# Ledger of designs, part 257: peptides against a protein of PDB entry 3OGK

Target 1, 307 residues: chain A of PDB entry 3OGK
Amino acid sequence: ATPDRLSRRFPNLRSLKLKGKPRAAMFNLIPENWGGYVTPWVTEISNNLRQLKSVHFRRMIVSDLDLDRLAKARADDLETLKLDKCSGFTTDGLLSIVTHCRKIKTLLMEESSFSEKDGKWLHELAQHNTSLEVLNFYMTEFAKISPKDLETIARNCRSLVSVKVGDFEILELVGFFKAAANLEEFCGGSLNEDIGMPEKYMNLVFPRKLCRLGLSYMGPNEMPILFPFAAQIRKLDLLYALLETEDHCTLIQKCPNLEVLETRNVIGDRGLEVLAQYCKQLKRLRIERGADEQGMEDEEGLVSQRG

## One batch from the design tools (peptide; made by RFdiffusion4, then SolubleMPNN)

Design b1_p30_8_s2 (from b1_p30_8, 13 letters changed)
Fold by OpenDDE base, seed 5:
Structure b1_p30_8_s2 (fold): chain B 307 residues (1-307), chain A 30 residues (1-30)
Amino acid sequence: as target 1 above (307 residues)
Amino acid sequence: FPERKPPVLEWERLPDGSVEVRVDPPLPAP
């Protein structure tokens, strides 16, 4: 068995990353139901990889039983769990992880698909964890978790530096931001435009060290909330921002220390020109095609091959 | 989520000492 060969070769393995191959890479040569399950690996981890502290599953099928076995086998020795684009588990599996792995530092479920039973996992994490550094459930659909638990985590976890969340109303996170004094990265939330209250978000106070940011649904009316600290921004995630080309230009000009930009094609060639002009420290640019742009060949929000 | 096929297991030790194992993901359910 391939997991057994790994443990025999690396009995003292501390960090394991399992990547499910993209379906397109399988060239139809592989039987349907075997390759994506973590179960054989979790069994091997539990039995033979007793020094493993970091586990990263990417595009794997992970059951609650797998998570429970992993949690019990590694307990407080587990420092990192990343369920990156995984599926097959419920919040019961997450509850098992946070119940048994009380010293976990990194917990990631970004882009994972799961069944949400309750918010107990986040509550348990809030009640018992003081070690958390990274919490990431970005691009997930948690509806039963409490922003109060997130605030409690921020209060109790002094080393908390990166938090990425789903669609919390940003105003519900005011207490979280106040508590998260060492937070450097925040992504997610939800900004909801209110025509009757244009200054709804103007009093938001962000953590002083915040330099990596992505606010979901941020439009041009909300964008000014970034201006007081735009010069310290090093990473922007604008994938879910509601910014047009001109808005991108405005924001980019205020971020001279930008190192990483993730955005949509709406930035256009003009935005790229502004980026090149003002962001001399840029190290990484990621541009995705917006869902809305598939039909508009002639709009200003297109990045050409000339940029 | 699609049914899983047995991977040709490739593992690579990364510079940080971690091991990256490539497993073929399950095919999406039709």
Scores: peptide ipSAE 0.038, ipTM 0.546, DockQ to the pose 0.056; fails the geometry check
Fold by OpenDDE base, seed 1:
Structure b1_p30_8_s2 (fold): chain B 307 residues (1-307), chain A 30 residues (1-30)
Amino acid sequence: as target 1 above (307 residues)
Amino acid sequence: FPERKPPVLEWERLPDGSVEVRVDPPLPAP
């Protein structure tokens, strides 16, 4: 349970996953400099875990100094860094990681809270990395990064298979999708409905191997863009889709090879019935409470114990 | 993006064929 004990017991550790307590509990239940902070772990990694290639911090406090130390300590030996729901760092910390860890294959900041100073980290990654397989900053708020850097990454990283992003306008990612020939998974972006241009996204070309998808703010008008390859879809992330119960039913019935579905309560019991009927290969289902559903008593959009 | 909430329903078929189920029943309407 302590860093020192871990290194003594496992000096040749290659993969480390640390889980902090839920954010709401972190400040009240975790001693100020222990357990919730990665600092003591990073110190131990730097000093004693010289074979460590994969680091996953979940719900932990991570400073720029921690990231800098980790980056310098592992350098090109670091293949995976996952800052899963972490906080306390800035884009300077990310810059340090991508500057020093040039052979990183997986970089994840999903649901992390950070201060954005600039977009240099993504630019640096684009300029120097050719090894990237997974890039994930889903559910983050980057405003200063360039979609052009994402395109460059796709062009340079031939093994890039999974990319999850924040609120990029999907049309700005056309170049990225064209370059990302081996991409199997994409989540995020932003679909913005234009009443004056209903076919705004109809000509969007996705990578041919795409089978795991989650487009943010996809409504029923945009949903048809998936239909040509719906039979190829194995995973859908509809958490941020703007689909109603009927829309869910429409989409699900077109995805007979669906293995993973993540959605909101709006799927309802009806959607679950359709899912059971059409998706015989389903392996995982996750239903979250919608933000908006606290107020709309529409009985049709609730998942009961019957589903 | 809104912060992700705990799932109301989550199930996963594990590689061994077993199923892990997590249910967070809706709080009874006040």
Scores: peptide ipSAE 0.137, ipTM 0.756, DockQ to the pose 0.410
Fold by OpenDDE base, seed 4:
Structure b1_p30_8_s2 (fold): chain B 307 residues (1-307), chain A 30 residues (1-30)
Amino acid sequence: as target 1 above (307 residues)
Amino acid sequence: FPERKPPVLEWERLPDGSVEVRVDPPLPAP
């Protein structure tokens, strides 16, 4: 449908989801500029969709001007913005969003490609937002944002339940975890092995309600940090974990209440058998191709159609 | 972060109790 046709048909639209590029674009089969610009939609939102509270752009081209227009048009009425695998914007666009949409509850930019100018957007969010429930910039590279601002957000946003971040050193997030008393979901961070300090993460205190987790670069040495609360884990994201098949089996056995698992093919048929045996509440499984496919031809870590 | 690849296997139990399964067979190595 065209933007104008949508607004005419649904003048009171509260939620909009747009999908631009097909998944095939991930294989360089489609030019980067293919998939559509959000500009016509943002124009229509600004002019005619006065009740719109939720916007989800998936694989769209989004400029800073588009974000600025959207921000000013919806202001505090905007509750949800998801820039899911979008491109074409900078942190200036994000700054406009958080400056004008001070009651935003969900802000997502997972897997989006953008130019980072500064960390002001997160600082502004920390200074003025108290409504945030979901913050997700998973699989992004923010080098200029401060963990302190994330901590401030956790302190000020009492309804904050889900936070997904990039590659912050997990120890820099200790203050955040202490402040985020109601946090149920955390993904991202970075666990960095230190041969000289093998126990450096053992004293990491997670929020007591944490049940959905994905720690990036978690290896078998760090995995034990989950054991004290493994029974309450409902979702695991092991996509970026450094776990072998046996490590998967070990962890899965400790998570009898697991409902969602996302991992790589390294889980193997053995891991799937263990999963079926111990995780009777499993509702969703996602297995991606690992980077290590080249080395595992001879190892049990291949998922067959038998699982 | 390594680029996310399409899932080789994905299944989800829907609210109606049905299961949606998606299989992406490995592309034969070139």
Scores: peptide ipSAE 0.138, ipTM 0.758, DockQ to the pose 0.487
Fold by OpenDDE base, seed 2:
Structure b1_p30_8_s2 (fold): chain B 307 residues (1-307), chain A 30 residues (1-30)
Amino acid sequence: as target 1 above (307 residues)
Amino acid sequence: FPERKPPVLEWERLPDGSVEVRVDPPLPAP
């Protein structure tokens, strides 16, 4: 569909989702630069889609100018912006969004590629937003944003329920977790093993309602931090965990209410058996190939057709 | 972050009780 045809057909459109690349792009089956520009759509949104409150761009090229135009056109009417696996923008574009869209509830940049100029966008969001429910920049690299701004967001946004971040040291997020009283989902962070301080993470206090979790680089030494609330865990993202097959089995046995599991082949057939035995409420399972095809030597770490 | 790869196994139980399954078995080790 063309933007003009869409606006004519749906002048009162409230939610728009655009997909610029096929799923095959996720697996490097198509060139990275292959994709649609959002510019024609942003122009149409600005001119003719005055009731639009939710925008989801998936695998699109998005410029700072596009974001600025969108921000100014929708302002406080914009409740949701998802830049899902998008590229072409900088943090200036994000700054424009959070500056003009003060009532945004969902802001997502998951797996997007962008140029980071500064951390002002997160600071501006922290200073002025009280409506945020979902913040997601999972699988992104932000080096210039402050965990203090994330804490401020948690303090000010009482409806904040889902936060997914990049490689923040998890200990820097202690203040965030204390402030995020209604948080149900957290993904990302960084757990860094320290041989000199094996228990450095044992004092982490998670939000009481936390039930969807994915801690990056969580190893078997850090895994026990989940045990006090493992029974309430409903979703686990173990894609970036450093757990072996046996560690998976140990954790899964402690999560009888697990509904969604995302992990790697390291779970093996044994892990799948344990999952079937202990997780009777499981609704979704996703197993990705590990980075190391080299781990295929141990039959135990592979998911077979029988598992 | 490691690049996401195609799932080896993915299944989802739908609200109607049906299950959507996608399997991409690993190539047998040589």
Scores: peptide ipSAE 0.102, ipTM 0.744, DockQ to the pose 0.435

Design b1_p30_8_s3 (from b1_p30_8, 15 letters changed)
Fold by OpenDDE base, seed 2:
Structure b1_p30_8_s3 (fold): chain B 307 residues (1-307), chain A 30 residues (1-30)
Amino acid sequence: as target 1 above (307 residues)
Amino acid sequence: RPERRPPVLIWERKEDGSEELVVDPPLPAP
């Protein structure tokens, strides 16, 4: 559909989701530059889609100019922006969004590629937003944002329920977790093993309502930090965990209320058996083959048709 | 070498109790 045809047919459109690349692009099978530009759609949104509250761009090229135009056109009416696997923008574009859309509830840039100019966008969000419910920059690389701004967001946004971040050191997020009293979902961060301090993370206090979790680089030494609340865990993202088959079995046994599991092939048939035995409420399972598993011919770490 | 798309397995139990399994690409036969 063309933008003009969409506006004519749906003048009262409140939610728009655009997909610029096919699913095959997820595996770098399609050049990164192969994507639809959002520009004509942003133009149409600005001119004709005045009731639009939710925008989801998936695998599209988005410029800072596009974001600026969108921000100014929708302002405080924009409740949701998802830049899902998008490219072509910088943090200046994000700054424009958070500056003009002060009542945004969902901001997502998961797996997007961008140029990082500064951390001002997160600071501006922290200073002015009180409406945020979902913040997601999972699988992104930000080096210039402050964990203190994330803490401020948690303090000011009482409805904040889901936060997914990049490679923040988890200990830098202690203040965030303390402030995020209503947080139900957290993904990302970075657990960094310290051989000299095996209990480095044992005093980490998670939000009381946390039930959806995915800690990046969590190994078997860090896994025990979940045990005090494992019974309340409903979703686990273990895609970037450093857990072997036996570690999966250990953790899964402690999560009897697990509904969603995302992991790698390392779970193996044994892990799947344990999952079936202990997780009777399971509703969704996603298993991805890890890139690192290309070399592990060992039968124990493979999901077969028998599992 | 074009990196082979790693297999993804997605299992879902729907509200009606039906189950769906998607394997893409298919796992090698044991």
Scores: peptide ipSAE 0.283, ipTM 0.774, DockQ to the pose 0.360
Fold by OpenDDE base, seed 5:
Structure b1_p30_8_s3 (fold): chain B 307 residues (1-307), chain A 30 residues (1-30)
Amino acid sequence: as target 1 above (307 residues)
Amino acid sequence: RPERRPPVLIWERKEDGSEELVVDPPLPAP
């Protein structure tokens, strides 16, 4: 459908979700430009979709100019922006969004590709936003943002319930976790094994309401940090965990209230059997092949159609 | 070698108790 046809049909549209590339494109060398540009949609939003408060672009090309136009057009009426697997923008575009949309509740850029100029966008968000409920830059590469700004966001945004981040050292997020009193979901971070300090992470204090979790690079040595609250875990993201089949079995047995599991094929049929035995509340299971598993076609950690 | 697209398996139990399995891309037939 063209943007102009949509606005004529739905002048009171509050939520728009555009999907540029099919899911199969995640695995195919589909040219980046195939997803389409958001520019004509941003123009239509600015001119005719005056009630639009939620925008979700998935696998689209988004420029800084597009973000700036969207930000200025919707301002404090914009509650949700999701740049899901998008490309073509820089942190200047993000800065425009957080500068003009000070009441934004959901900001997502998960798996988006962008040029990082500075960390000003997160700093600006920290200084001025008190409405944020969901912040998600999972599977992104930020090197210039400050964990201190994330802590400030947690302190100021009392409705903050879900935060997904890139590769922050998890110990740098101690202040964030202490401030994020209402946080229910956390994904990302970086657990860095220290052979000289096996208990490096054992003193981590997680938010009391935390029930959806995915710690990146969590190995079997770090996994015990979850055990004190494993019974309250409802969702686990193990896609970037460094767990083998046996480790999966150990963790799953500790999570009897698990509703959602996302993991890699390493869980194996054995892990699925354990899951079925211990997780009676399970509602969703996602299994992906990891990049590391391309070479392990011959190893026991295969999920078959039998499981 | 054609980079075998890693399959995604998604299982869901719906509110009505029905179950749905999605395999994308489909595993090659044995």
Scores: peptide ipSAE 0.294, ipTM 0.774, DockQ to the pose 0.377; fails the geometry check
Fold by OpenDDE base, seed 3:
Structure b1_p30_8_s3 (fold): chain B 307 residues (1-307), chain A 30 residues (1-30)
Amino acid sequence: as target 1 above (307 residues)
Amino acid sequence: RPERRPPVLIWERKEDGSEELVVDPPLPAP
């Protein structure tokens, strides 16, 4: 469908989701296929889709100019922006979004690739937004954003329920967790093992309503921090955890109310058996092949057809 | 060679109690 045909057919469109071609296919087809660029759609949104409040771009090329045009065209009417696995923009584009769309409720950049110029976008969001419910820059690389701005967001956005971040040191997020009283979901961060301080994270206080969790680089030494509220956990993201099969078994046994599990093949058949035994409320299971498993022929860490 | 995408297994239990398994790419037949 062309943008113009869509606009004519759905002039009162409130939500738009565009899916581009897979990244591998986009690199080979970029010169010939404008279907990967959001620009024509942003132009149409700006001109004709005045009721649009939710935009989701998946695997699209998005420029700073596209974001700036979208931001100015929708302003405070934009409630949701999802840049899911997108590329082609910088933090200047994000700054434009948060500057002009001050009532945004959902901002997602998960797995997006961008050029980081500064941390001003997160600072601007922290200073002016009170509406944010979902913030997600999971699996992104930010080096210039401040955990203090994240804390400010948590303090000011009382409806903040889901936050997914990149590789923040978890201890830098202590203030954030204290402020985020209504937080139900947290993913990302970085747990950095310190052999000299094995209890480095044991005093970490999580939000009381936390029930969806995925801590990056969580190993067996850090896993016990979840045990006090493991029975409350409904969703686990273990894709980036450093847990072996036995660690999976240990954790799963403590999560009888688990509804959603995302993990790698390292769970193994044994982990799946334990999951079936202890997690009777399970609704969704996602298993991905780990990047590291190319070399470990260890039969125990593979999900077989029996699992 | 098209880099073989890592296999993804998705199991879902629907509200009606039905179960769906999606395997992408498909596991080799035994």
Scores: peptide ipSAE 0.273, ipTM 0.760, DockQ to the pose 0.336
Fold by OpenDDE base, seed 4:
Parts: sequence; structure tokens; C-alpha cells
Structure b1_p30_8_s3 (fold): chain B 307 residues (1-307), chain A 30 residues (1-30)
Amino acid sequence: as target 1 above (307 residues)
Amino acid sequence: RPERRPPVLIWERKEDGSEELVVDPPLPAP
């Protein structure tokens, strides 16, 4: 089997990354086909990969039992777990990981699909972890986790540098931002427009070292909250921002040190021209076609071959 | 089931100054 061959060849493996089938194909996984399941790999990790400290599953089926076995087998030796676009687990599996792997530095479940039972996993992480550097559950739907636990994590984890979250109301994260003194990257949250209180977010205080940012649902009215520190921004994730082409131009002009931009087609050729003009340190650009733009093939917000 | 991932354009400037453009999947021709 592929796992057995791996352990025999690399008994001292410290980092393992497994890539499953493309997400579209995951729905066609036959239960008997272990090629998409982590189970045989977790068994091999548990038995034979005793130096493994970093595990990255991408587009794999991961059960709670798999997570429990992994957690118990690696315990405090596990420094990194990335469940990247995975499925098949619940928050009980996450609870097992954080309960047994108390020195975990990176926990990622970005774009994973799971059954949410409770918020205990984040609470347990908050109560016992002091090593966390990266927490990422971006593009996930948690309804039962507490922003107070996130604040506790920030207070206890002095090396916490990157946090990506789901749709927390950004004002509920004020305590988190105050505690997260070394935070360099934040993505997610939720900015909710209030016509009756246009300055709702203007007093939001971000961590001083924040330079990689992606605020979900940020519109042109909220965008000015970035202006005081726009010159220090190195990475912007605008994929879930509600910015039009002109808003992109406005923001980009204020970010002369921008190195990485992720956005949608709405940036347009005009936005790309502005980007080229003002962002001379740009190293990476990612443009995705927004779901809202699938019907707007004829509008100005298209990246053409001219851009 | 959306059989196709939304098109992604990825531009990258490498450390050697070279540039790479990846289009996945290819954008429909205008």
C-alpha cells in the first residue's frame, strides 16, 4: 500500500502533505476507495512515522476517529495540522486534536466542511494552548464558537501571528485585537453595514504589526478603517470584500508596499493599471471570478487580455 | 454540481525576477 511504502522509505519523516482528489471529484468518492480517505495514512503515521510533526491533508476525507488516532499518536509532538478543504469530521475531532496536541503551533481547517456540534474545541484550545502561531478556519461556518475564546488564545499565545476566521462580527473581536499584540495577519470576520451608524467601525483598533489583511464584506464605507495603516499593508485579501473597481483603485493607491493581492474580476483592467502604477513591490496577484460576476460577462469589471 | 472551478488568474514574480502567469481554468475568450 502507498502508506506502507512511504513509512519504509521515510521512517524519519517530519512533514507529510497528502492531496486528495479535486473537490468536485470528492462527491464521487466510493467509500471502498481509500484513496480519498486519510485512515490508512493515519494508521501508518501512528505506527511508523514517530517523528512526524506536520500533517497537511488537502481535499481528503477525515473522520473524527482519524483525528482522534492522530492526536493520541502524535500528542505534543504534533506542531502543525492542516485540514485544507477536507470533509467527514465534526467538531469532536477538532476537540480531540486540541485536547491531546497541546503544543500545536498551526491549526488550519480552511474551506473544510464539517458537522458543528459545539464550540468546545476552541474553548479547550484557549484553556490549554500557549504555543499557537497560526489559527485558520477561514471560509468555514462556525456558529457555536465564542469570540472570547479567541481573545483568550491571543492573550495566552504570545507567538500568535496569523488568525483567519469565519463570520465573526468584527466588533466582537475588539478584545481579540487588543490582546493579539504580535498579530501580523488577519482574515475573515464580518463587517455589517448599518445605515443608522455609518461610523460603526471607525474606532476599531487593529494590532500594530498587522500587515496581511482580508476583511469579509468590507465595502467602500468601511474601507477607510484601513487608511491609517494602509502603507504597512503587504497582503490584501479582497475576495470577499464588497469593493467595486473604483474602490479597488482607491485602496491600492494607499498601499504602496503591497506584495500580495487576492481579489475578484471586479478589479478590472483599470484596477490592474493602478496596481502596476502604485504597487511596485507586488509579487503575487490572484484574481478569481466572483459568483456574482458569472452573469456580468459584458461589464467593465472584467480582466481582459489587456490587463 | 458545478463541474468547473471558477477561473483563477495567478500572477507571480519569482525571486529571480521572472514572472509566471497561471490561468486555471482558462478564461473564455472575449
Scores: peptide ipSAE 0.292, ipTM 0.775, DockQ to the pose 0.347

